# Peptides against a protein of PDB entry 3OGK, part 161

Target 1, 307 residues: chain A of PDB entry 3OGK
Amino acid sequence: ATPDRLSRRFPNLRSLKLKGKPRAAMFNLIPENWGGYVTPWVTEISNNLRQLKSVHFRRMIVSDLDLDRLAKARADDLETLKLDKCSGFTTDGLLSIVTHCRKIKTLLMEESSFSEKDGKWLHELAQHNTSLEVLNFYMTEFAKISPKDLETIARNCRSLVSVKVGDFEILELVGFFKAAANLEEFCGGSLNEDIGMPEKYMNLVFPRKLCRLGLSYMGPNEMPILFPFAAQIRKLDLLYALLETEDHCTLIQKCPNLEVLETRNVIGDRGLEVLAQYCKQLKRLRIERGADEQGMEDEEGLVSQRG

## One batch from the design tools (peptide; made by RFdiffusion4, then SolubleMPNN)

Design b1_p23_7_s2 (from b1_p23_7, 15 letters changed)
Fold by OpenDDE base, seed 3:
Structure b1_p23_7_s2 (fold): chain B 307 residues (1-307), chain A 23 residues (1-23)
Amino acid sequence: as target 1 above (307 residues)
Amino acid sequence: RLSRLELEEKRRRRIAEEALAAA
């Protein structure tokens, strides 16, 4: 489809999702004329799609100029922006979005690659937004943003229900968790084992409604922090947890209401058996392969056709 | 068992693959 054809066909379009090229491994299968730039689409949005409130770019090239044009064109009418696995922009582009789109409800940059100039975009968001419901920069590399701004966002955005972040030390997010009273989903952070202080995470207070979570680098020593509310967990992201097969079994047994599990093949056949036994409400299971095949020392960490 | 470093590398690799595909 072409941008101009889209606006002619659907002048009242409210939501647009564009998908770019697949992963690099499949690049050779894509014709050279495959468009990955959002520029012509942003131009069309700016000129002709005046009711558009939700934009989702997946695996596309997005420049700061594109973001600036989009921001100014849609302004407070923009409710959702998802830069899903995109590249080509800097934090200046993000700053433009949050500066001009003060009523944005969903902002996602998950797995996007960008140049980080400063943390101003998150600060601006914290200072002026009260509408945010979903914030997701999971699997990104921000080093210049402040956890205090995240806390401010939680205080000001009372409808905030889902937050996914990069590698913040979890203890730096204590204030955020206290403020985010309606938070249902949290992914990311960083749990850092301290042999000298094994209980350093045990007093973490999570939001009361938290039921979807994925704590990065959570090991078996930190896993017990979930036990007090394990029965209310509906989704677990264990893709980046440091759990072995037995640890998976332990945790899964405590999550009888689990609906979605994302993990690695380290769960093993045994873990899958336990999952089947204790999680009768499971709706979706993702098992990622990869480094575990080389890292696993025994067959117990492998998923076979039995499991 | 995978080390933290291996998981971090896996994470970075995934991000890089997506970036390359978009470029």
Scores: peptide ipSAE 0.338, ipTM 0.877, DockQ to the pose 0.123
Fold by OpenDDE base, seed 2:
Structure b1_p23_7_s2 (fold): chain B 307 residues (1-307), chain A 23 residues (1-23)
Amino acid sequence: as target 1 above (307 residues)
Amino acid sequence: RLSRLELEEKRRRRIAEEALAAA
């Protein structure tokens, strides 16, 4: 499909999702003329798709100019912007979006690659937005944003239900968690083990409605912080947890309402057995292969053909 | 057992791969 054909056929389009280059493009298997730039689409949106409120770009090249044009064209009518695994923009583009689209509800940059100039975009979002429901910059690297701005967002956006972040120290997010009263989902952060202070995170208070969770670098010493609300957990992302097979078994047994589990091969056949026994509501299971498979001499910590 | 470093590297690799694919 071409942008021009789309607008002629669907002038009242409210939601658009564009998928760019597949991963195979990284192996030079995709022609050079493969449509990867959002520019022609943004032009069409600006000119002819005046009812568009939701935009999702996946694996596309997005420039700051594209974002600026989109922001100004849609302004407060833009409710959702997802830059999913995109590249080509800087935080200036993000700043334009949050400056002009003050009623945005969903802002996603998950796994996008960008140049970070400053933290102004998050600050601007914190200062002016009260509509945000979903904020997701999971699997990104921000060094210039402030956890205080995230706290401000939580305080001002009463409908904030899902937040996924990069490598914030979890203790720096205490204020955020206290403010985010309606938060249901949190992913990311960083749990940093301190041998001299093993109880470093034991007093961490999570939002009462939290039921979808993925804490980065959570080990067995930190895992008990989940136990008080494990029964209400419906989704777990353990892809970047430092849990062994036995730890998985321990946690899974405490999550009888688990619906979605994402983990690595370290769960093993034993973990899968425990999962089947205790998690009768499981709907989705994702197991990634990784370094956990290397050096495994026994079946524990490895999903076999039986699993 | 994977170390933190190994997980961090895995994460960085994923980000880099997606960036390359999008370029």
Scores: peptide ipSAE 0.330, ipTM 0.874, DockQ to the pose 0.121
Fold by OpenDDE base, seed 5:
Structure b1_p23_7_s2 (fold): chain B 307 residues (1-307), chain A 23 residues (1-23)
Amino acid sequence: as target 1 above (307 residues)
Amino acid sequence: RLSRLELEEKRRRRIAEEALAAA
């Protein structure tokens, strides 16, 4: 499809999702010039798609100029921007988006690669936005943003329900969790083991409605922080948890209402058996092949191929 | 048992792979 054809057929389009090159391109299976730039689409949006409020770019090249043009063209009419696994921009582009699109409800840059210049974009978002519902920069590398700005966002955005972040120390997010009264989903952060203070996370207070969770680097020592509300957990992301097979079994047994589980092959056949016994409401299971396969000779740590 | 370092490397590798695919 071409941008011009889309606008001619659907001038009142409200939602657009564009996909760039699939992963297969990494193996030279797809030509390098496969329509990866958003520039012609942004031009078309600016000129002809004046009702567009939701934009999703997946695996595309996005420049700061593209983001600036999009921001100015849609302004407060832009409700959703998803930069899903994109590249080519810097935090200046993000700053332009949050400066001009002050009514944005969903901002996602999950797994995007970018150059970080400063933390101004998150600060600007904190100072002016009250509409945010979903903020997602999961699997990104921000080092210059402030947890305090995240707390301010939680305080000001009453409809904030889902937040996914990078490597914030979880203890620095205590104020955020206190302010985010309606938060249902949290992913990311960083749990850091301290031999001298093994219980440093035991007093964490999570939002009362939290039911979808994925804490990065959570090990068996930190896992008990979930036990007080494990019965209300509906989704778990354990892809980046430091849990072994037995730890998975322990946690799963405490989550009878689990509907979605994402984990690594370390769950094993044993973990799957426990899952089947205790999680009768399970709707979706994702098992990623991880580095666990190269080191685990134990049958219990491997999911057998059935079929 | 996977170490934190291994998970961090896995995360970085995934981001790099997606960036390459987008180019």
Scores: peptide ipSAE 0.347, ipTM 0.880, DockQ to the pose 0.125
Fold by OpenDDE base, seed 4:
Structure b1_p23_7_s2 (fold): chain B 307 residues (1-307), chain A 23 residues (1-23)
Amino acid sequence: as target 1 above (307 residues)
Amino acid sequence: RLSRLELEEKRRRRIAEEALAAA
């Protein structure tokens, strides 16, 4: 569809999701003529889609100018912006969004590639937003944002239920977790092993309602942090965990209410057996082939095609 | 056992691949 056709047919559109080049393009399976710029769509939104409150761009090219135009056009009417695996913008574009869209509830830029100029966008969000429910910049590389701003967001946004972040040191998020009383989902962070302090993370206090979790670089020494609330865990993202097959078995046995599991091939057939035995409510299972397959001569770390 | 470095590299590679696919 073209932007013009969309607005003429659906002038009262409230939600728009656009997909650019599919993942198949990564394998040169998609022609180069596949349009991926959001510019014409943003122009149409600005001019003709005055009721639009939710925008989701997936695998598209988004410029700062596009974001600025969108922000000014929708302002406080914009409730959801998802820049899903997008590229072409900088943090200036994000700043424009949070400056003009002060009542945004969902802000996602998961797996997007951008140029980071500063951390002002997160600071501005922290200073002015009280409506945020979902914040997701998982699998991004922010180096100039402050965990203090994240804490401020948690304090000010009482409806904050899902937060996914990049490589924040988990200990820097202690204040955030304390403030985020209604948080149900957390992904990301960075667990950094300290040989001199094996119990570095044992005193972490998570939000009481936390049930969807994915901690990056969680190893077997850190895994016990989850045990006190493992029974309430419904989703686990272990894709970037440093757990072996046996560790998976240990954790899975403690999560009888698990509904979604994402992990690597390291779970093995044994882990899958344990999963089937203990997690009767499992709805989704994602097993990603890791670099583990190229190096793992160990049969225990391999999931068979039958599994 | 995958090292942290290997996982970090995998993560970076994934991000880079998505960026290339979007271009």
Scores: peptide ipSAE 0.328, ipTM 0.873, DockQ to the pose 0.125

Design b1_p23_7_s3 (from b1_p23_7, 14 letters changed)
Fold by OpenDDE base, seed 2:
Structure b1_p23_7_s3 (fold): chain B 307 residues (1-307), chain A 23 residues (1-23)
Amino acid sequence: as target 1 above (307 residues)
Amino acid sequence: RLSILEIEEKRRKRLAEEARRAA
């Protein structure tokens, strides 16, 4: 489909999702066609799609100029922007979005690659937005953003229900968790084991409605922090957890309402058996091959064709 | 058992590959 054909057919379009070509196809190939660039689409949105409130770009090239044009064209009418596995922009583009789109509800940059100039975009979002429901920069590298701005967002955005972040130290997010009273989903952060202080995370207080969770680098020593609310957990992302097969079994047994599990092969056939026994509401199971497969002689840590 | 370092390296590698493909 071409942008011009889309606007002619659907002048009242409210939601647009564009999927670019697989990035592997773009390697060393100067795209002869603009099919991977959002520029033609942003132009069309700006000129002809005046009711568009939701934009989702997946695996596309997005420039700061594209973001600036989109931001100014849609302004407070833009409710959703998802830059899903996109590239080509900097934090200046993000700053333009949050500056002009002050009523944005969903902002996603998950797995996007960008140049980080500063943390101003998150600060601006914190200072002016009260509408945010979903903030997702999971699997990104931000080093210049402040946990304090995230806390401010939580305080000001009462409808904030889902937040996915990069490698923030979890203890720096204590204020955020306290402020995020309606938060249902949290992914990311960083749990850092301290041999000298094993109880480092035992006093963490999570939002009361939290039911979808993925803590990065959570090991068996940190896992007990979930036990007080494990019965209310509906989704677990354990892809970046440091749990062995037995740890999986322990946690799964405590999550009878689990609907979605994402984990690695370390769960093993044993873990799958336990999952089947205790998690009767399971809807989706994702098992990825981890680097742990290459080194472990432990037969229990492998998912076989029987599992 | 995967270490924190191994997981972080894998994550960084994936992000770097995505960045390289985008350049």
Scores: peptide ipSAE 0.026, ipTM 0.637, DockQ to the pose 0.116
Fold by OpenDDE base, seed 1:
Structure b1_p23_7_s3 (fold): chain B 307 residues (1-307), chain A 23 residues (1-23)
Amino acid sequence: as target 1 above (307 residues)
Amino acid sequence: RLSILEIEEKRRKRLAEEARRAA
């Protein structure tokens, strides 16, 4: 559908999801001439979709001007913005969103590519938002944002239930975890090995309701930090964990309530067998091929057609 | 065993690929 056709048919639209360059089977639904730019849609939103509260752009080009227009047009009526695998914007665009949309509940920019100018957007969000439920900049590279702002967000947003971040040192997030009392999901961070302090992470205190988790770079030495609450884990993201097959088996055995697992081929057939044995509530399994294949000539680390 | 560097590189490559698809 074209933006104009959509607004004419659905002037009271509250939620919009757009996918750029879909798979061939769905290609006929998107005008070829729009090239994946959100601009025409943002224009239509600004002019005609006055009840729109949720916007999801996937694999689209988004400029700062687009974000600014969207922000000003929807202001505090905007509850959800998802920039999913988008590109073309800077942190100035994000700043505009959080400045004008102070009641935003969901802000996602997972796997988006952008130019980082400063960390003001997160600071502004921390200073003014109390409504945030979901914050997701997983698989992004922010170097200029502050963990303290994340802590402030956790303190001020009582309904904050899901936070996915980039490569924050996990120890810098201690204050965040303490403040985020209702947090159910956390992904990202960075666990860094320290030969001089092998137990530096053992005293990490996670939110009591945490049940969906993905700690980046978690190795077998850090994995035990999950054991006290492994039974309550419902979802694990191990895509960026540094776990071998045996480590997977160890962890999986401790997660009998696991419903969703995302991991790499390193889980192997053995890991899948253990998963089947211990995780009877499993609903979704995602296995990605990883660089693990270059070193794992060992049959135990590969998922075969039997698994 | 994958190193942190290898995983990060894979992540970056994936992000770059998705960005190219969006453009």
Scores: peptide ipSAE 0.026, ipTM 0.650, DockQ to the pose 0.124
Fold by OpenDDE base, seed 4:
Structure b1_p23_7_s3 (fold): chain B 307 residues (1-307), chain A 23 residues (1-23)
Amino acid sequence: as target 1 above (307 residues)
Amino acid sequence: RLSILEIEEKRRKRLAEEARRAA
């Protein structure tokens, strides 16, 4: 499909999702540059898709200029922007988006690669947005953004239900969690083991409605922080948890309402058995191959082909 | 047990791979 053909056929398009590099491109089956740039699409959006409120770019090259043009063209009509596994932009582009699209409800940069110039984009978002429902920069590396801005967003955006972040120290997010009263989903953060303070995280208070969770680097010592509300957990992202097989079993047993689990092979056949036994509402299971397969001396931590 | 560093490395590798695919 070409941008021109799209606008001619669907001038009243509300939502657009573009995939730059399909999975087949991973196998060199498709040229790398095939449909990779959003520029022609942004041009078309700006000129001809005046009702577009949702844009999802997946695995595309996005420049700051593209973002700026999109932001100015759609302004407060833009409700959703997803830069999913995109590259080519900087935080200046993000700043333009949040500056001009003050009523944005969903902002996603999950797994995108970008140059970080400053944290102004998050600050601007915090200062002016009250509409945000979903903020997702999971699997990104922001070093210059402030957890205080995230807290401000939570305070000002009463409809905020899902937040996925990078490597914020979880203790820096205490204020955020307190403010995010309607938060249902949280992923990311960073749990840092402190041998001198084994109870470092035990006093964390999570939002009361939290039911979808993925804490990065959560180990068995931190895992108990979930136990008070484990029964209400419906989705767990354990891909970046530091849980062993037995830890998985322990946690899974406490999550009878689990619907979605994402984890690594470390769950093992034992963990899968426990999952089947205790999680009768499970709808989706994602198991990624981890370094655990190569290093596990113990057979117990392997998901067999039979599992 | 995987260390934090090992998980971080894996995460970075994933991000780098996705960046390469998006470029």
Scores: peptide ipSAE 0.027, ipTM 0.647, DockQ to the pose 0.123
Fold by OpenDDE base, seed 5:
Structure b1_p23_7_s3 (fold): chain B 307 residues (1-307), chain A 23 residues (1-23)
Amino acid sequence: as target 1 above (307 residues)
Amino acid sequence: RLSILEIEEKRRKRLAEEARRAA
């Protein structure tokens, strides 16, 4: 579809999702330049899609100018912006979005690649937004943003239910977790093992409603921090956990209400057996192949066709 | 056992691949 055809057919469109290059591009089956610039679409949104409140760009090229134009065109009518695996912008573009769209409810930039200029965008969001429900910059690399701004967002946005972040040290998020009283989902952070302080995370207090969780770099020494509320966990993301097969078995046994599990093949057939035994409410299972597969072909940590 | 560095490298590789697909 073309932008102009879309607006003529659907002048009252409220939600738009655009996809750039498909996965087939990985195999050189599609020219590398087949991707999509969002510029023509942003122009169309600005001129003709005046009821649009939700925008989702997936695998597209997005410039700061595109974001600025979108921000000014939709302003406080924009409720959702998802930059899903996009590239081409900087944090200046994000700053424009949060400056002009002060009632945004969902802001996502998961797996996007960008140039980081400063942390002003998160600060601006913290200072002016009270509507935020979902914040997701999972699998991004921000080095200049402040965990204090995240805490401020939690205090000011009482409807905040899902937050996914990059590599924040978990201990820097103590204030955030205390403030985020209605948080149901958290992914990301960084757990850093310290042999000299093995219990440094044991006093970490999570939001009471937390039931969807994925802590990055969680090893077997940190895993016990989940045990007090493991029975209420509905979704686990273990893709970036440092758990072996036996660790998976230990954790799974403590999560009888688990509905969604995402992990690597390190779970093994043994872990799948334990999962089937203890997690009777499981609805979705995702198993990715890890880089460690080549070394573990002969170990229990492989999922076979039996599992 | 996977190290933190191995997971971080995997993450960076994924991000770079997705950036290439978007460009």
Scores: peptide ipSAE 0.025, ipTM 0.665, DockQ to the pose 0.123; fails the geometry check

Design b1_p23_7_s4 (from b1_p23_7, 13 letters changed)
Fold by OpenDDE base, seed 3:
Order: C-alpha cells, then structure tokens, then sequence
Structure b1_p23_7_s4 (fold): chain B 307 residues (1-307), chain A 23 residues (1-23)
C-alpha cells in the first residue's frame, strides 16, 4: 500500500505498523533500495493521519528529520512509538520525540542501530514525562545515558510496567527498582560476577510485582537472587543468561507459574523434562541455538528430536 | 565475554547462512 492510499481509505487510523525488508544479514539477495524509508509515511502521517496515536516501524530506515516531523505532527497525541530494528537516526531524533511527545506511553527502540550523541533524550524524558508505561531500548548500545534518569522516570511514571534496557550494571539500577513500584517486566542490565564478592547482588531488591524477567549474563551464582519471588515469575528470558543445563533445572523447579520461557538449546532434553514436570502453565517455549561456543559445545545441552 | 549484541549478531549470521544453504 502507498501512504496516500492508506490515509484516503482510513483517515481515522489510530495505529500503524510498517515492516521494512529483512536485515541484510538475513537476506543478502534483497536489493537495498526496497522501500525501507519511513519518510513518505511520516509525511502522510503529518498531513492526513490526524488520529494516529501508535506508530511501529520495523526494520525501517528512520532519519532524525523523520522523527522530528513525526514528533511535531503528533505531539502529545502520540502514545506509542516503536523503532523496532530500525536504523538511520541519532539520539537527536529521540530527543525530538521525547521533547514534543510528552505524553508518550510506549517508547521502544529495541535492536535499533543509531549514532549516540549524548544522553539528553533520556534526561528530557525523565524531566517531563509522567505517562510512560513501557520503555524498551533492549539490545542497544547506549553509553551516555544515566541510570539516574531511569530512576527519575520510575519515580515520575506511576504506570511504568515494563522496562528493558541495555548493559547497565544492575547495582546502578537499585534506585530504579526501588522507585518502580508497579514494574512487572524487566529485561537487560548486566550482572558482573565478582569472585571476591560472591554476595554482590544478594541484597538486590526487585519490584514486588515483577513477574517477567530477563537478566543479562545471569549465572548460577546470581540466579539465587530470583528464588524469593520465583513462584510469581511468569516469563523468563534466559537467552542471554549464563546458565547450564543443571542451572536451568534448578531455576525451572522454582517457577511453577512459568508461562513463557525463552532460552537456548543448553536447556537440553533434561531441562525440558523438568519444565514439563514443574511448569504446567507453560504457554510458550522458545529455544534458540546458541551462537556462543559454550552453547554449541555442550553435548548434554542438545534438544533431541526423540523427546 | 561477548556482548549480547555480538552474540545475537553471530546467531543471526549463522541462521542466515543456514537458510541460504538450504535454499
């Protein structure tokens, strides 16, 4: 469909999702110039889609100018912006969004690639937004943002229920977790093992409603921090955890209410057996093949077709 | 250790290569 045809057919459109081409890494055979720019769509949104409150761009090329135009056109009417696996913008574009769209509820840039100029966008969001429900910059590389701004967001946004972040040291997020009283989902962070301080994370206090969790680099030494609330966990993302088969078994046994599990093939047939035994409410299971040497070499961690 | 992004990139690369070999 063309942007112009969309507005003529659906002038009252509230939600738009556009999907670009698969990443070149997946399909080197697809011509690069395949319709991946959001520019014509942003123009149409600005001119004719006056009720649009939710925009989801997936695998699109998005410029700062596109974001600026979108921000100014929709302003406080924009409730959701998802830049899912997008590229072409900088943090200046994000700054424009949060500056003009002060009532945004969902802001996602998961797996997007961008040029980071500064951390002003997160600071601006922290200073002016009280509506945020979902913040997701999982699988991104921000080095200039402050965990203090994340804490401020948690304090000011009472409806904040889902936060996914990059490689923040988890201890830097203590204030965030304390402030995020209604948080139900957290993914990301960085757990860094300290051989000299095995209890480094044992005093970490999670939000009371937390039930969907994916801590990056969580190993068997850190895993016990989940045990006090493991029974309330409904979703686990272990894709980037550093757990072996036995660790999976240990954790799964403590999560009887688990509904969604995402993990690597390291779970093995044994882990799947344990999962079947203890997690009767499981709705979705995602098993990825590990790309890391540890995931491929664990002969015991292979899910066989015989099971 | 490898970053999550590096791990995911390698995973995607491998999956793409496997898909190309099957096509």
Amino acid sequence: as target 1 above (307 residues)
Amino acid sequence: RKSILEIEEERRKRLAEEALRRA
Scores: peptide ipSAE 0.401, ipTM 0.837, DockQ to the pose 0.539
Fold by OpenDDE base, seed 1:
Structure b1_p23_7_s4 (fold): chain B 307 residues (1-307), chain A 23 residues (1-23)
Amino acid sequence: as target 1 above (307 residues)
Amino acid sequence: RKSILEIEEERRKRLAEEALRRA
């Protein structure tokens, strides 16, 4: 569909989702006329889609100018912006969004590639937004944002239920977790093993309603921090955990209410058997091939077709 | 330690290579 055709047919459109070319095509020289640029769509949104509240761009090229135009055109009417695996913008574009769209409820830039100029966008969001429900910059590289701003967001946004972040040291998020009283989902962070302080994470306090969790780099030494609330866990993302087959079995046995599991093939047939035995409410299982396959000559860490 | 992004990139690369070998 072309932008002009969409607006003519659906002038009262409230939600728009656009998908660009698959990633394999994005790394190649994309012709200028490739439908991968959001620019013509942003122009159409600005001119003709005055009721649009939700925008989802997937695998598209997005410039700062595009974001600025979108921000100014929709302002406080914009409730959802998802930049899913997008590229071409900087943090200046994000700053424009949060500056002009002060009632945004969902802001996602998961797996997007961008140039980071500063952390002002998160600071601005922290200072002015009270509506945020979902914040997701999972699998991104922000080095200039402050965990204090994330804490401020948690304090000010009472409806904040889902937060996915990059490689924040988990201990820097203690204040955030304390403030995020209604948080149900957390993904990301960074657990860093310290030989000199093996129990440095044992006193970590999670939000009471937390039931969907994916802690990056969680190993068997850190895994026990989940045990006090493992029975309330409904979704686990173990894709980037550092757990072996037996560790999976240990954790799964403690999560009888697990509904969604995302993990690597390291779970093995044994882990799948344990999963079937203990997790009777499982609705979705995602198993991906992990980077550790190069070392998995051990038969126990492979999911066979029998599982 | 490899970053999540590095891990994911390597995973995707391997999957792409495997797909090409089967094709």
Scores: peptide ipSAE 0.390, ipTM 0.833, DockQ to the pose 0.495; fails the geometry check
Fold by OpenDDE base, seed 5:
Structure b1_p23_7_s4 (fold): chain B 307 residues (1-307), chain A 23 residues (1-23)
Amino acid sequence: as target 1 above (307 residues)
Amino acid sequence: RKSILEIEEERRKRLAEEALRRA
């Protein structure tokens, strides 16, 4: 499809999703330089798609200029921007988006590769946005953003329901969790084991509605922080948890309402048995091969509830 | 400790290598 053909056929388009690379690129089976630039599409959006409120770029090359053009063209009409596994931009591009699109509800840059210049984009978002519902920069490397800005966002955005972050020390997010009263989903952060303080994280207070969770580097010592609300957990991302088979069994037994589980092959047959026994509402199971685990291929399964 | 990104990158590399060996 060409950009010009799209606008002619659908001048009132509200949502656009573009994919620049096939899923096989996730396995490094495609040359790095293979993919599409969003530039011609952004030009078309700017000129002809005046009702566009949702943009999703997946595995595309996105420049700061592209983001700036998009931001200025759509301004407060832009509700959703997803830079899904994209590359080519810097935090200046993100700054332009949040500066001009002050009513954005969904901002995603999950697994995107970018150059980080500063943390101004998150600060600007914190200062001016009250509409945000979904913020996702999971599997990114932001070193210059402030957890305080995330807290401010949580305080100001009453509809904030899903936040996925990179490697924030989880203790730096205490204020965020306290402010994010309606948060249902959290993914990321960083749990850092302290041999001298095994209960380092036991005083963490999570949002009352939290039911979808993926804490990075969560080990068996940190896992108990979930127990008070384990019964309300519906989705667990354990891909980057540091849990062994027995730890999985322990946690799964406490999550009878689990619907989605993503984990590594370390769960083993025993963990799967426990899962089947205790999690009768399970809808989706994803098992990945761990970096240190040999033998099992990545499997994704869908479990039907109606037997 | 390896970062999530490093872990994922290594996983992808291994999968790619395995795929190449099977072709």
Scores: peptide ipSAE 0.400, ipTM 0.831, DockQ to the pose 0.678; fails the geometry check
Fold by OpenDDE base, seed 4:
Structure b1_p23_7_s4 (fold): chain B 307 residues (1-307), chain A 23 residues (1-23)
Amino acid sequence: as target 1 above (307 residues)
Amino acid sequence: RKSILEIEEERRKRLAEEALRRA
């Protein structure tokens, strides 16, 4: 589809999702320039799609100018922006978005690649937004943003329910977790093992409604921090956890209400048996191969139980 | 400019290496 054809057919479009390259294209020599730039779409949005409130770009090239144009065109009408595995922008583009779109509810940059100039975008978001429900910069490399701004967002955005972050030290997020009273989902962070202080995370207090969780680099020593609320966990992301088969078994047994599990092949047959035994509400299982087996595609198994 | 695919591959490689270092 072309931008012009879209606006003519659907002038009242409220939600737009564009995909640049499918993952399958990773194996196919598809020209890099095919449908990869958002510029013509942003132009069309700015000129003709005046009711658009949700934009999702996946695997697209997005410039700061594109973001600036989008931000100014939609302003407070923009409720959702998802830059899903996008590239080509800097934090200046993000700053423009949060400056002009002060009522944004969903902001996603998961797995996007960008040039980081500063942390001003998150600070601006913290200072002016009270509408945010979903913030997701999971699997990104922000090094200049402040955990204090994240805490401020949690304090000011009462409807904040899902936050996924990069490599924040989890202890720096204590204030965030205390402030995020309605948080249901958290992914990311960084758990750093300290041989001299093995229990440094044991006093970590999570939001009471937390039920979807993925802590990066969580090992067996840190895993017990989940036990007090394991029964309420519905989704676990263990892709970047440092758990062995037996650790998986231990954790799974404590999560009888688990609906979604994402993990690596380290779960093994034993872990799968335990999963089948204890997690009767499981709806989705994703098992990725470890780094040692480079070759084969992620097997996503959908387990639908007609209960 | 690196393609999005190249960036994804590099990221996966880095994550794998980091997982190995922490393991």
Scores: peptide ipSAE 0.130, ipTM 0.793, DockQ to the pose 0.057

